Peptides against a protein of PDB entry 7RZF. Designs and how they scored, part 154

Target 1, 358 residues: chain A of PDB entry 7RZF
Amino acid sequence: PFQEEHLKQLYKIVPIKDIRNLYVTFPIPDLQKYYKSNPGHYLGHLIGHEGPGSLLSELKSKGWVNTLVGGQKEGARGFMFFIINVDLTEEGLLHVEDIILHMFQYIQKLRAEGPQEWVFQECKDLNAVAFRFKDKERPRGYTSKIAGILHYYPLEEVLTAEYLLEEFRPDLIEMVLDKLRPENVRVAIVSKSFEGKTDRTEEWYGTQYKQEAIPDEVIKKWQNADLNGKFKLPTKNEFIPTNFEILPLEKEATPYPALIKDTAMSKLWFKQDDKFFLPKACLNFEFFSPFAYVDPLHCNMAYLYLELLKDSLNEYAYAAELAGLSYDLQNTIYGMYLSVKGYNDKQPILLKKIIEKM
Target 2, 358 residues: chain A of PDB entry 7RZF as posed
Amino acid sequence: PFQEEHLKQLYKIVPIKDIRNLYVTFPIPDLQKYYKSNPGHYLGHLIGHEGPGSLLSELKSKGWVNTLVGGQKEGARGFMFFIINVDLTEEGLLHVEDIILHMFQYIQKLRAEGPQEWVFQELKDLNAVAFRFKDKERPRGYTSKIAGILHYYPLEEVLTAEYLLEEFRPDLIEMVLDKLRPENVRVAIVSKSFEGKTDRTEEWYGTQYKQEAIPDEVIKKWQNADLNGKFKLPTKNEFIPTNFEILPLEKEATPYPALIKDTAMSKLWFKQDDKFFLPKANLNFEFFSPFAYVDPLHSNMAYLYLELLKDSLNEYAYAAELAGLSYDLQNTIYGMYLSVKGYNDKQPILLKKIIEKM

## One batch from the design tools (peptide; made by RFdiffusion4, then SolubleMPNN)

Design b2_p18_2_s1 (from b2_p18_2, 10 letters changed)
Fold by OpenDDE base, seed 1:
Structure b2_p18_2_s1 (fold): chain B 358 residues (1-358), chain A 18 residues (1-18)
Amino acid sequence: as target 1 above (358 residues)
Amino acid sequence: MVEELQRETDKVLRILLS
């Protein structure tokens, strides 16, 4: 376990690649025994959320961060780390202190709202879906993984333990959240800008770095992180599938797409799945407009329209992705292409959202 | 996203874990 002398440390690290990353890490207890409730996953889900009112949304709006990942990671024996990792912009590299302040403001929001059972239920449902429809892994890799996790889980649970949540434990969520404090922080900044400014070399890879204590003033600033009104809990994910019924193969099912509707304004082809037997569908739409490619101006307008449409749909993109739905929008020489893919149950909801923004 | 922290994270984490 890290002693006080190991906390509140800043590491400036020189990468080999031209990357800019921030790692905000917190020592936490070993959560392995709590796999049925997985409080670290709950917190990682919220901290790493990409929807409106999320930490990432705010940091992106400022142009400081491109991506954010939050979650638990195995450490040495008897403890773990909670890590918030962000990809920094050039501007973000100049605002690391403020980025971390926003992290603590979001964490403070989580404290103020308290553990939410509905969020846990969403995590449970998402994990159940992921488990049920998990793709076949390479046998060698899978067996090695299973062999490794047999040390942590009962044999009867080893296949499910990583996915199936069973117990809502608000006390454990609060316990982990209580470890996510400025006084418990270890920060690493990765940037080539630190080249020639380091005084230490890591033993294994020869990575050059500098270690510094974070000033008490900065720690205090983070400790006094107030509630930021821009941060909100996510809304319920409306795209999580609940119906997994597979319809029987129709007797008239064709091996190729059949034209099932032919009108002056639309043609519809349909192919029932006869191979995978998954509760998934692919919806593809081609829209034709005589104006799409008539001249350079119209082409540019069509392009801008789709870019704006995509931007307006960003609020749904993450929630859809989490739920195993995806969409694609492309310009064509004839107009527009739309694709919606994934679990069929909530595809109509996503499609409706897209159409409402068009 | 909740992603497995990438391999480059391992180098950084070795420093953070030391």
Scores: peptide ipSAE 0.186, ipTM 0.813, DockQ to the pose 0.437
Fold by OpenDDE base, seed 4:
Structure b2_p18_2_s1 (fold): chain B 358 residues (1-358), chain A 18 residues (1-18)
Amino acid sequence: as target 1 above (358 residues)
Amino acid sequence: MVEELQRETDKVLRILLS
């Protein structure tokens, strides 16, 4: 376990590739025994959320961060790390202290709101879906993985232990949140801008780095992180599938799309899945407008319209993705193309959201 | 996004875990 002397450290690391990353890490207790509640996953889900009011949303709005990942990682024996990792923009590299302040503001928001059972339930449901519809892994990789996890889980649970949440433990969530404090932080900044400014070399990979203590003033600034009104808990994910029923193959099912509706305003083709037998659908819509490609002005207007539409739908994109739904919007020479793909159960909800924004 | 810590994370983490 890290002693106090190992905390509040900043590592400036030179990458081989031209990347800019920030790692904000916190030593936490070993949570392996709590795999049924997985409080680290709960916190990772919220901290790593990409929806409105999320940490990432705010950091993106500032132009400082491109991507964010949050979660637990195994450490040495007897402890783990909680890690918040972000991909930094060039501007973000100049605002690392402020980025970390925002992280602590979000963490403070989580403390203020307290553990939410509905969030746990969503995580549980998402994991159940992921487990149920997990793609066939390559046998060699899968067996090796299983062999590795057999050290951590009972044989009876080894296949499910990574996915199945069973117990809501708000006490454990609060315990982990209590470890996510500035006094417990280890920070790494990865950037080529540190070339020639390092004094240490890592033994295994020869990675050049510099280690510095984080100034007490900076720690205090982070300790005084207030509630930022821009941060909100995510709304309930309405796209999480609950019905996985597969409809029977129709007797008249054709191997190709059949025209099932033909009107002056619309044609509908349908093909039932005869191969995969998954509770998934692909909805494809082509909208035709005689005005879409009449002249450059109309083309540009159609393009701008679609970009605005995409932007207006961005609030749903992450929630849909988490739930195994996706949409695509494209300009065509004839008008617009819309595709909605994924689990069929909540596709109508997503489609309705799209139509409401059109 | 949860837990997809990129491979490059492993190098950084070795420093952070050392």
Scores: peptide ipSAE 0.206, ipTM 0.823, DockQ to the pose 0.426
Fold by OpenDDE base, seed 2:
Structure b2_p18_2_s1 (fold): chain B 358 residues (1-358), chain A 18 residues (1-18)
Amino acid sequence: as target 1 above (358 residues)
Amino acid sequence: MVEELQRETDKVLRILLS
């Protein structure tokens, strides 16, 4: 167990690769026994969220961070870590204290809002989808994994324990949030800029690093993190599939797309899946405009239009991705191309959102 | 992104977790 002397530490680490990373870590109790509620996953989902009002969205807007991951990691017996990891920009490397301040502002927002059962339900549903449509792992790898998991879970639950959430435990969420405090923080900054400024060498890999205590003034600054009005909980993910029915193959199904609608303004081709038998679809739209490439001005306008459209759709991109949906928009010499792919159930919702922004 | 950081043998994490 980490004693007070191990907390509020900063590690400056020299990487072999040219990377800039920040790790903000918190020791937490062993949550393994709480796998049915998985409070660490709940918090990781929110802290690692990429939608509007998320921690990542704000840090990206500042130009400090490219990517963010939040979650729990196993430690030694009897404790775990909660880790927030970010990929730093060059500018972000200069603003690490402010980045961590924003992390604590977001955590404070989570405390203020309290545990949300609907968020838990979304996590549950997403995990259920992931479990149901999990790719077949290689038998040897799978067996080894299962053998490892058997040490942690009852035999009857070993297949489902990693995926199936069963219990909403707001008390456990709050318990973990109470551990995510500045006084409990261990920070690592990974950058080549620390080369020649280190005084320690890690025994196993020879990694050079410097360890420093975080100044009390900085800890106090983080402890006094206010509510940042830019941070908001995510909206409900409307793209999570609930219907997984696979329609039977039609007797007249063709091995190639058939023209099922032909009008002056539209042609529709359809092919039923005869190979994969998944509750997934691919929708492809080609839009034709005589004005798209008539001259350089119109070409540039079409480009700008699509860029603006993409920007306006960014709010849905992450939620769609989490739900196993994707879209693509491209300029063509004849107009534009739109593709929507993934689980078929909520594709109409995503398509409607795209059309409403057009 | 939610990544269960559970199994990465990241050298950095060894320093942090030691």
Scores: peptide ipSAE 0.182, ipTM 0.798, DockQ to the pose 0.314
Fold by OpenDDE base, seed 5:
Structure b2_p18_2_s1 (fold): chain B 358 residues (1-358), chain A 18 residues (1-18)
Amino acid sequence: as target 1 above (358 residues)
Amino acid sequence: MVEELQRETDKVLRILLS
């Protein structure tokens, strides 16, 4: 367990690759026994969220961060870490203190809102979907993985324990959230800019680094993190599938798409899945416009339109992705192409959102 | 993303977790 002397530390690390990363880490209790509630996953879901009002959305808007990951990681025996990892821009490297302040503002927002059962339910549902439709793993790798986790889970639960949430435990969420404080922080900044400015070498890989105490004034600034009005909890994910029914294969099912609708304005081809038998669909739309490629001006306008459309849909992209839905929009010489892929249940909802923005 | 910070033993994490 980390003592006070190990907390409030800053590590400046020289990478081999030209990367800029920030790791904000918090020692937390061993949560392995709480796998049925997985409070670390709940917090990782929110802190690592990419939707409107998320930590990442705000940090991206400032040009400081490209990507963000939040979650728990196994540590030494008897404790874990909660880690927030971000990919830093060049500008973000200059604003690390402010980035961490925003992290604590978001954490403060989570404290103010308290644990949300609906968020837990979404995590539960997402994990259930992931478990049910997980890809076939290589038998050797899978067996080795299972053998490894048998130390942590009952034999009867070993196949499901990593995926299936069963218990909403707001007390455990609050307990972990209480460990996510400035006085409990260990920070690492990874940048080539620290080359020649280090005084320590890591034993195993020869990684050069410098360790410094974080100034008390900086810790105090983070402790006084206020509520930032830009941070909001995510809205309910409307794209999470709930119906997984597979329709029977039609007797006249062909191995190729059949024309099922032919009108003056539209043609529709359909092919039933005869191979995978998954509750998934692929919807492809080709829009034809005589104006799409008539001249350079129209081409540029069509391009700009699609870029604006993509930007307007960005608010749904992450929620759709989490739910196993994706969309793609492309310009074509004839007009536009739209594809919607993934679980079929909520595809109409996503499609409606796309059409409403068009 | 809720990524289990992928097991690639980020040399950085070894320093942080030591």
Scores: peptide ipSAE 0.168, ipTM 0.807, DockQ to the pose 0.339

Design b2_p18_2_s2 (from b2_p18_2, 10 letters changed)
Fold by OpenDDE base, seed 1:
Structure b2_p18_2_s2 (fold): chain B 358 residues (1-358), chain A 18 residues (1-18)
Amino acid sequence: as target 1 above (358 residues)
Amino acid sequence: MVEELRELEDKVLRILLA
């Protein structure tokens, strides 16, 4: 376990690659025994959320961060880490203290709102879907993984333990959240800008770094993180599938797409799945416009339109992705291409959202 | 996203774990 002398430390690390990363790490208790409630996953889901009112959304709006990941990681025996990792912009590298302040403001928001059972239920449902429809893994890798996790889980649960949530434990969520404090922080900044400014070398890889104590003033600033009104809990994910019914193969099902609608304004082809038997569908739309490629101006306008449309759909993109839905929008020489893929149950909802933004 | 912390993490984590 880290003693007080190991906390409130800043590591400036020189990478081999030209990357800028921030790692904000917190020592936490070993949560392995709580796999049925998985409080670390709950917190990782919220902290790592990419929707409106999320930590990432705010940091992106400031131009400081490109990506954010939050979650638990295994440490040495008897403890784990909770890590918030962000990809920094050049500007973000100059605002690391403020980025971390925003992290603590978001954490403070989570404390103020308290554990939400509906969020847990969404995590449970998402994980259940992921388990039920998990893709086949390479046998060698899978067997090795299973062999490794047999040390942690009962044999009867070894296949499900990483996915199936069973218990809402607000007490454990609060316990982990209580460890996410400035006084418990270890920070690593990875940037080539630290080249020639380091005084230590890591033994195994020869990584150059500098270790510094975080000033008490900075710690105090983070401790006094107030509620930022820009941070909000995510809305309920409307894209989580609940119906997994697979319709029987029609007697007239063709091995190829059949034209089922032919009008002056539209043609529709349909192919029923006869191979995978998954509650998934692929919807592909090609829109034709005589103006899409008539001249360079119209071409550029069509391009800008799609870029703006994509931007306007960003609020749904993450929630859809979590729920196993995806969409793609592309310019074509004839107009526009739209694809919606994934679980069929909530595809109409996503499609409606797309159309409403068009 | 809750992604698996990337390979770069091993080097950084070794420093952080050290």
Scores: peptide ipSAE 0.114, ipTM 0.820, DockQ to the pose 0.446; fails the geometry check
Fold by OpenDDE base, seed 5:
Structure b2_p18_2_s2 (fold): chain B 358 residues (1-358), chain A 18 residues (1-18)
Amino acid sequence: as target 1 above (358 residues)
Amino acid sequence: MVEELRELEDKVLRILLA
């Protein structure tokens, strides 16, 4: 377990690759016994969220961060870490203290709102979907993985323990959240800009780094993190599938798409899945416009329109992705192409949102 | 997502976890 002398430390690390990363780490208790509630996953889901009002959305808006990951990681025996990892821009590297302040502002927002059962339910549902429709793994790798986790889970639960949430434990969420404090922080900044400014070498890989104590003034600034009004909990994810019914194969099912609707304004082809038998669909739309490629001006306008449309849909992209839905919008020489893919249950909802923004 | 944390460079983690 980390003692006080190991906390409030800053590590400046020289990478081999030209990367800029920030790791904000918190020692937390071993949560392995709480796998049925998985409070670390709950917090990782919120802290790592990419929707409007998220930590990432705000840090991106400032031009400081490209990507963000939040979650728990196994540590040494008897403890874990909660880690917030971000990919830094060049500008973000200059604003690390402010980035971490925003992290603590978001954490403070989570404290103020308290544990939300609906968020847990979404995590539960998402994990259940992931478990039910898990891709086939290579048998050797899968067996080795299962053998490894047999040390942590009962034999009867070994296949489900990493996926199936069963218990909402707000007390455990609050317990972990209480460990996410400035006085409990270990920070690593990874950048080539520290080359020649290090005084230590890591034993195994020869990684050069410098260790420094974080100044008490900086810790105090983070401790005084206020509520930032830009941070909001995500809205309910309306794209999470609940119906997984697979329709019977039609007797006249063809191996190729059949024309099922032919009108002056539209043609519709349909092919039923006869191979995978998943509650998934691929919707492909080709829009034809005589104006799409008539001249350079119209081409540029069509391009700009699609870029604006994509930008306007960004608020749904992450929620859709989490729920196993995706969309794609492309310009074509004839007009536009739209595809919607994934679980079929909530595709109409996503499609409606796309059309409403068009 | 929590799964991406597994790809954290082992090198950085070793320093943070020492």
Scores: peptide ipSAE 0.126, ipTM 0.824, DockQ to the pose 0.414
Fold by OpenDDE base, seed 2:
Structure b2_p18_2_s2 (fold): chain B 358 residues (1-358), chain A 18 residues (1-18)
Amino acid sequence: as target 1 above (358 residues)
Amino acid sequence: MVEELRELEDKVLRILLA
């Protein structure tokens, strides 16, 4: 167990690769016994969220961070870590203290809002979908994995334990959240900029690093993190599929797309899935405009339009992705191309949102 | 995503977990 002397530490680490990473780490109790509620996953889902009002969204807007991951990591027996990991920009490397301040502001927002059962339900539903439609793994790898997790879970639950949430435990969420405090933090900054500025060598890999105590002034700054009005809980993910019915193959199903609608303004081709039998669909739209490529001005306008459209849709991109939906928008010499892929149940919702922004 | 934490370089983890 980490004692007070191990907390409030900063590690400056020299990587082999040219990477810039920040790890903000908190010791937490062993949560293995709470796998049915998985409070660490709940917090990781929110802290690692990429939608509007998220931690990542704000840090990206500042130009400090490219990517963010939050979640629990196994430690030694009897304790775990909660880790927030970000990929730093060059500018972000200069603003690490401010980045961590924003992390604590977001954590403070989570405290203020309290545990949300609807968020837990979304996590539960997403994990259930992931479990149900999990790809087949290579038998050898799968067997080895199962053998490993048999040490942690009852035999009857070994297949489901990593996926199926069963219990909403706000008390455990609050317990973990209470460990995410500045006084408990261990920070690692990974950057080549620390080359020649280190005084320690890690025994196993020979990684060069410097360890420093975080100044009390900085800890106090983080402890006094106020509510940042830019941070908001995510909205409900409307793209999470609930209907997984697979329609029977039609007797007249063709091995190639059939023209099922032909009008002056539209042609519709349809092919039923005869191979995968998944509750998924691919919708492809080609829009034709005589103005799309008529001259350089119109071409640039069409490009700009699509970039603006993509930007306007960014608010849905992450939620759609979490729910197993994706979309793509491209300029063509004839106009525009739109693709919507994934679980078919909520594709109409995503499509409607795209069309409404057009 | 929690899954991406699995990609933490072992060397960094050893320093942080030590």
Scores: peptide ipSAE 0.117, ipTM 0.806, DockQ to the pose 0.388
Fold by OpenDDE base, seed 3:
Structure b2_p18_2_s2 (fold): chain B 358 residues (1-358), chain A 18 residues (1-18)
Amino acid sequence: as target 1 above (358 residues)
Amino acid sequence: MVEELRELEDKVLRILLA
């Protein structure tokens, strides 16, 4: 376990590749025995969320961060880490202290709101879907993985333990959240900008780095992180599928798309799945406009329209993705192309959202 | 790219976890 002398440390690391990353790490207790509740996953889901009012959304709005990942990582025996990792912009590299302040503001928001059972339920449902529709893995790799995790889980649960949540444990969520404090932080900044400014070399890889104590004034600044009104818990994910019914193959099912509707304004082609038998669909829409490519002005207007439409849909993109739905919007020489893919159950909801923004 | 990112992550983590 890290002693006090190991906490509140900053590592400046020189990468081989041209990357800029920030790692904010917290020592936490071993949570392996709590796999049925998985409080680290709950916190990782919220901290790593990409929707409106999320940590990432705010940090992106500042131009400081491109991507964010939050979650637990295995450490030494009997110890784990919670890690918040971000990809830094060049500007973000100059604002690391402020980025970390925002992290603690978000964590403070989580403390203020307390554990939410509905969030746990969403995580449970998402993981259940992921388990149920998990892709086939290579048998050798899968067997090796299972053999490894047999040390941690009962034999009867070994296949489900990494996926199926069973118990809402607000006490454990609060326990982990209580470890996510400035006094317990270890920070690494990875950037080529530290080249020639390091004084240590890591033994195994020869990675050059500098270790510094984080100033007490900075720690105090993070300890005094207030509630930032821009941070909000995510809304309920309306795209999580609940119906997985597969309709029987029609007797007249064709191996190719068949024209099932023909009107003056639309043609509809349909092909039933005869191969995969998944509760998924692909919806493809081609919109035709005589104005889309008539001249450079109209072409640019069509492009701008689509960019604005995409921007207006960003609030749903992450929630849809988590639920196994995706959409694509493209300009064509004839107009616009829209694709909606994934679990069919909530596709109408996503499609409605798209149409409402059009 | 994910494996290379994992290697980099492992290098950083070794420093952070040491």
Scores: peptide ipSAE 0.109, ipTM 0.773, DockQ to the pose 0.381

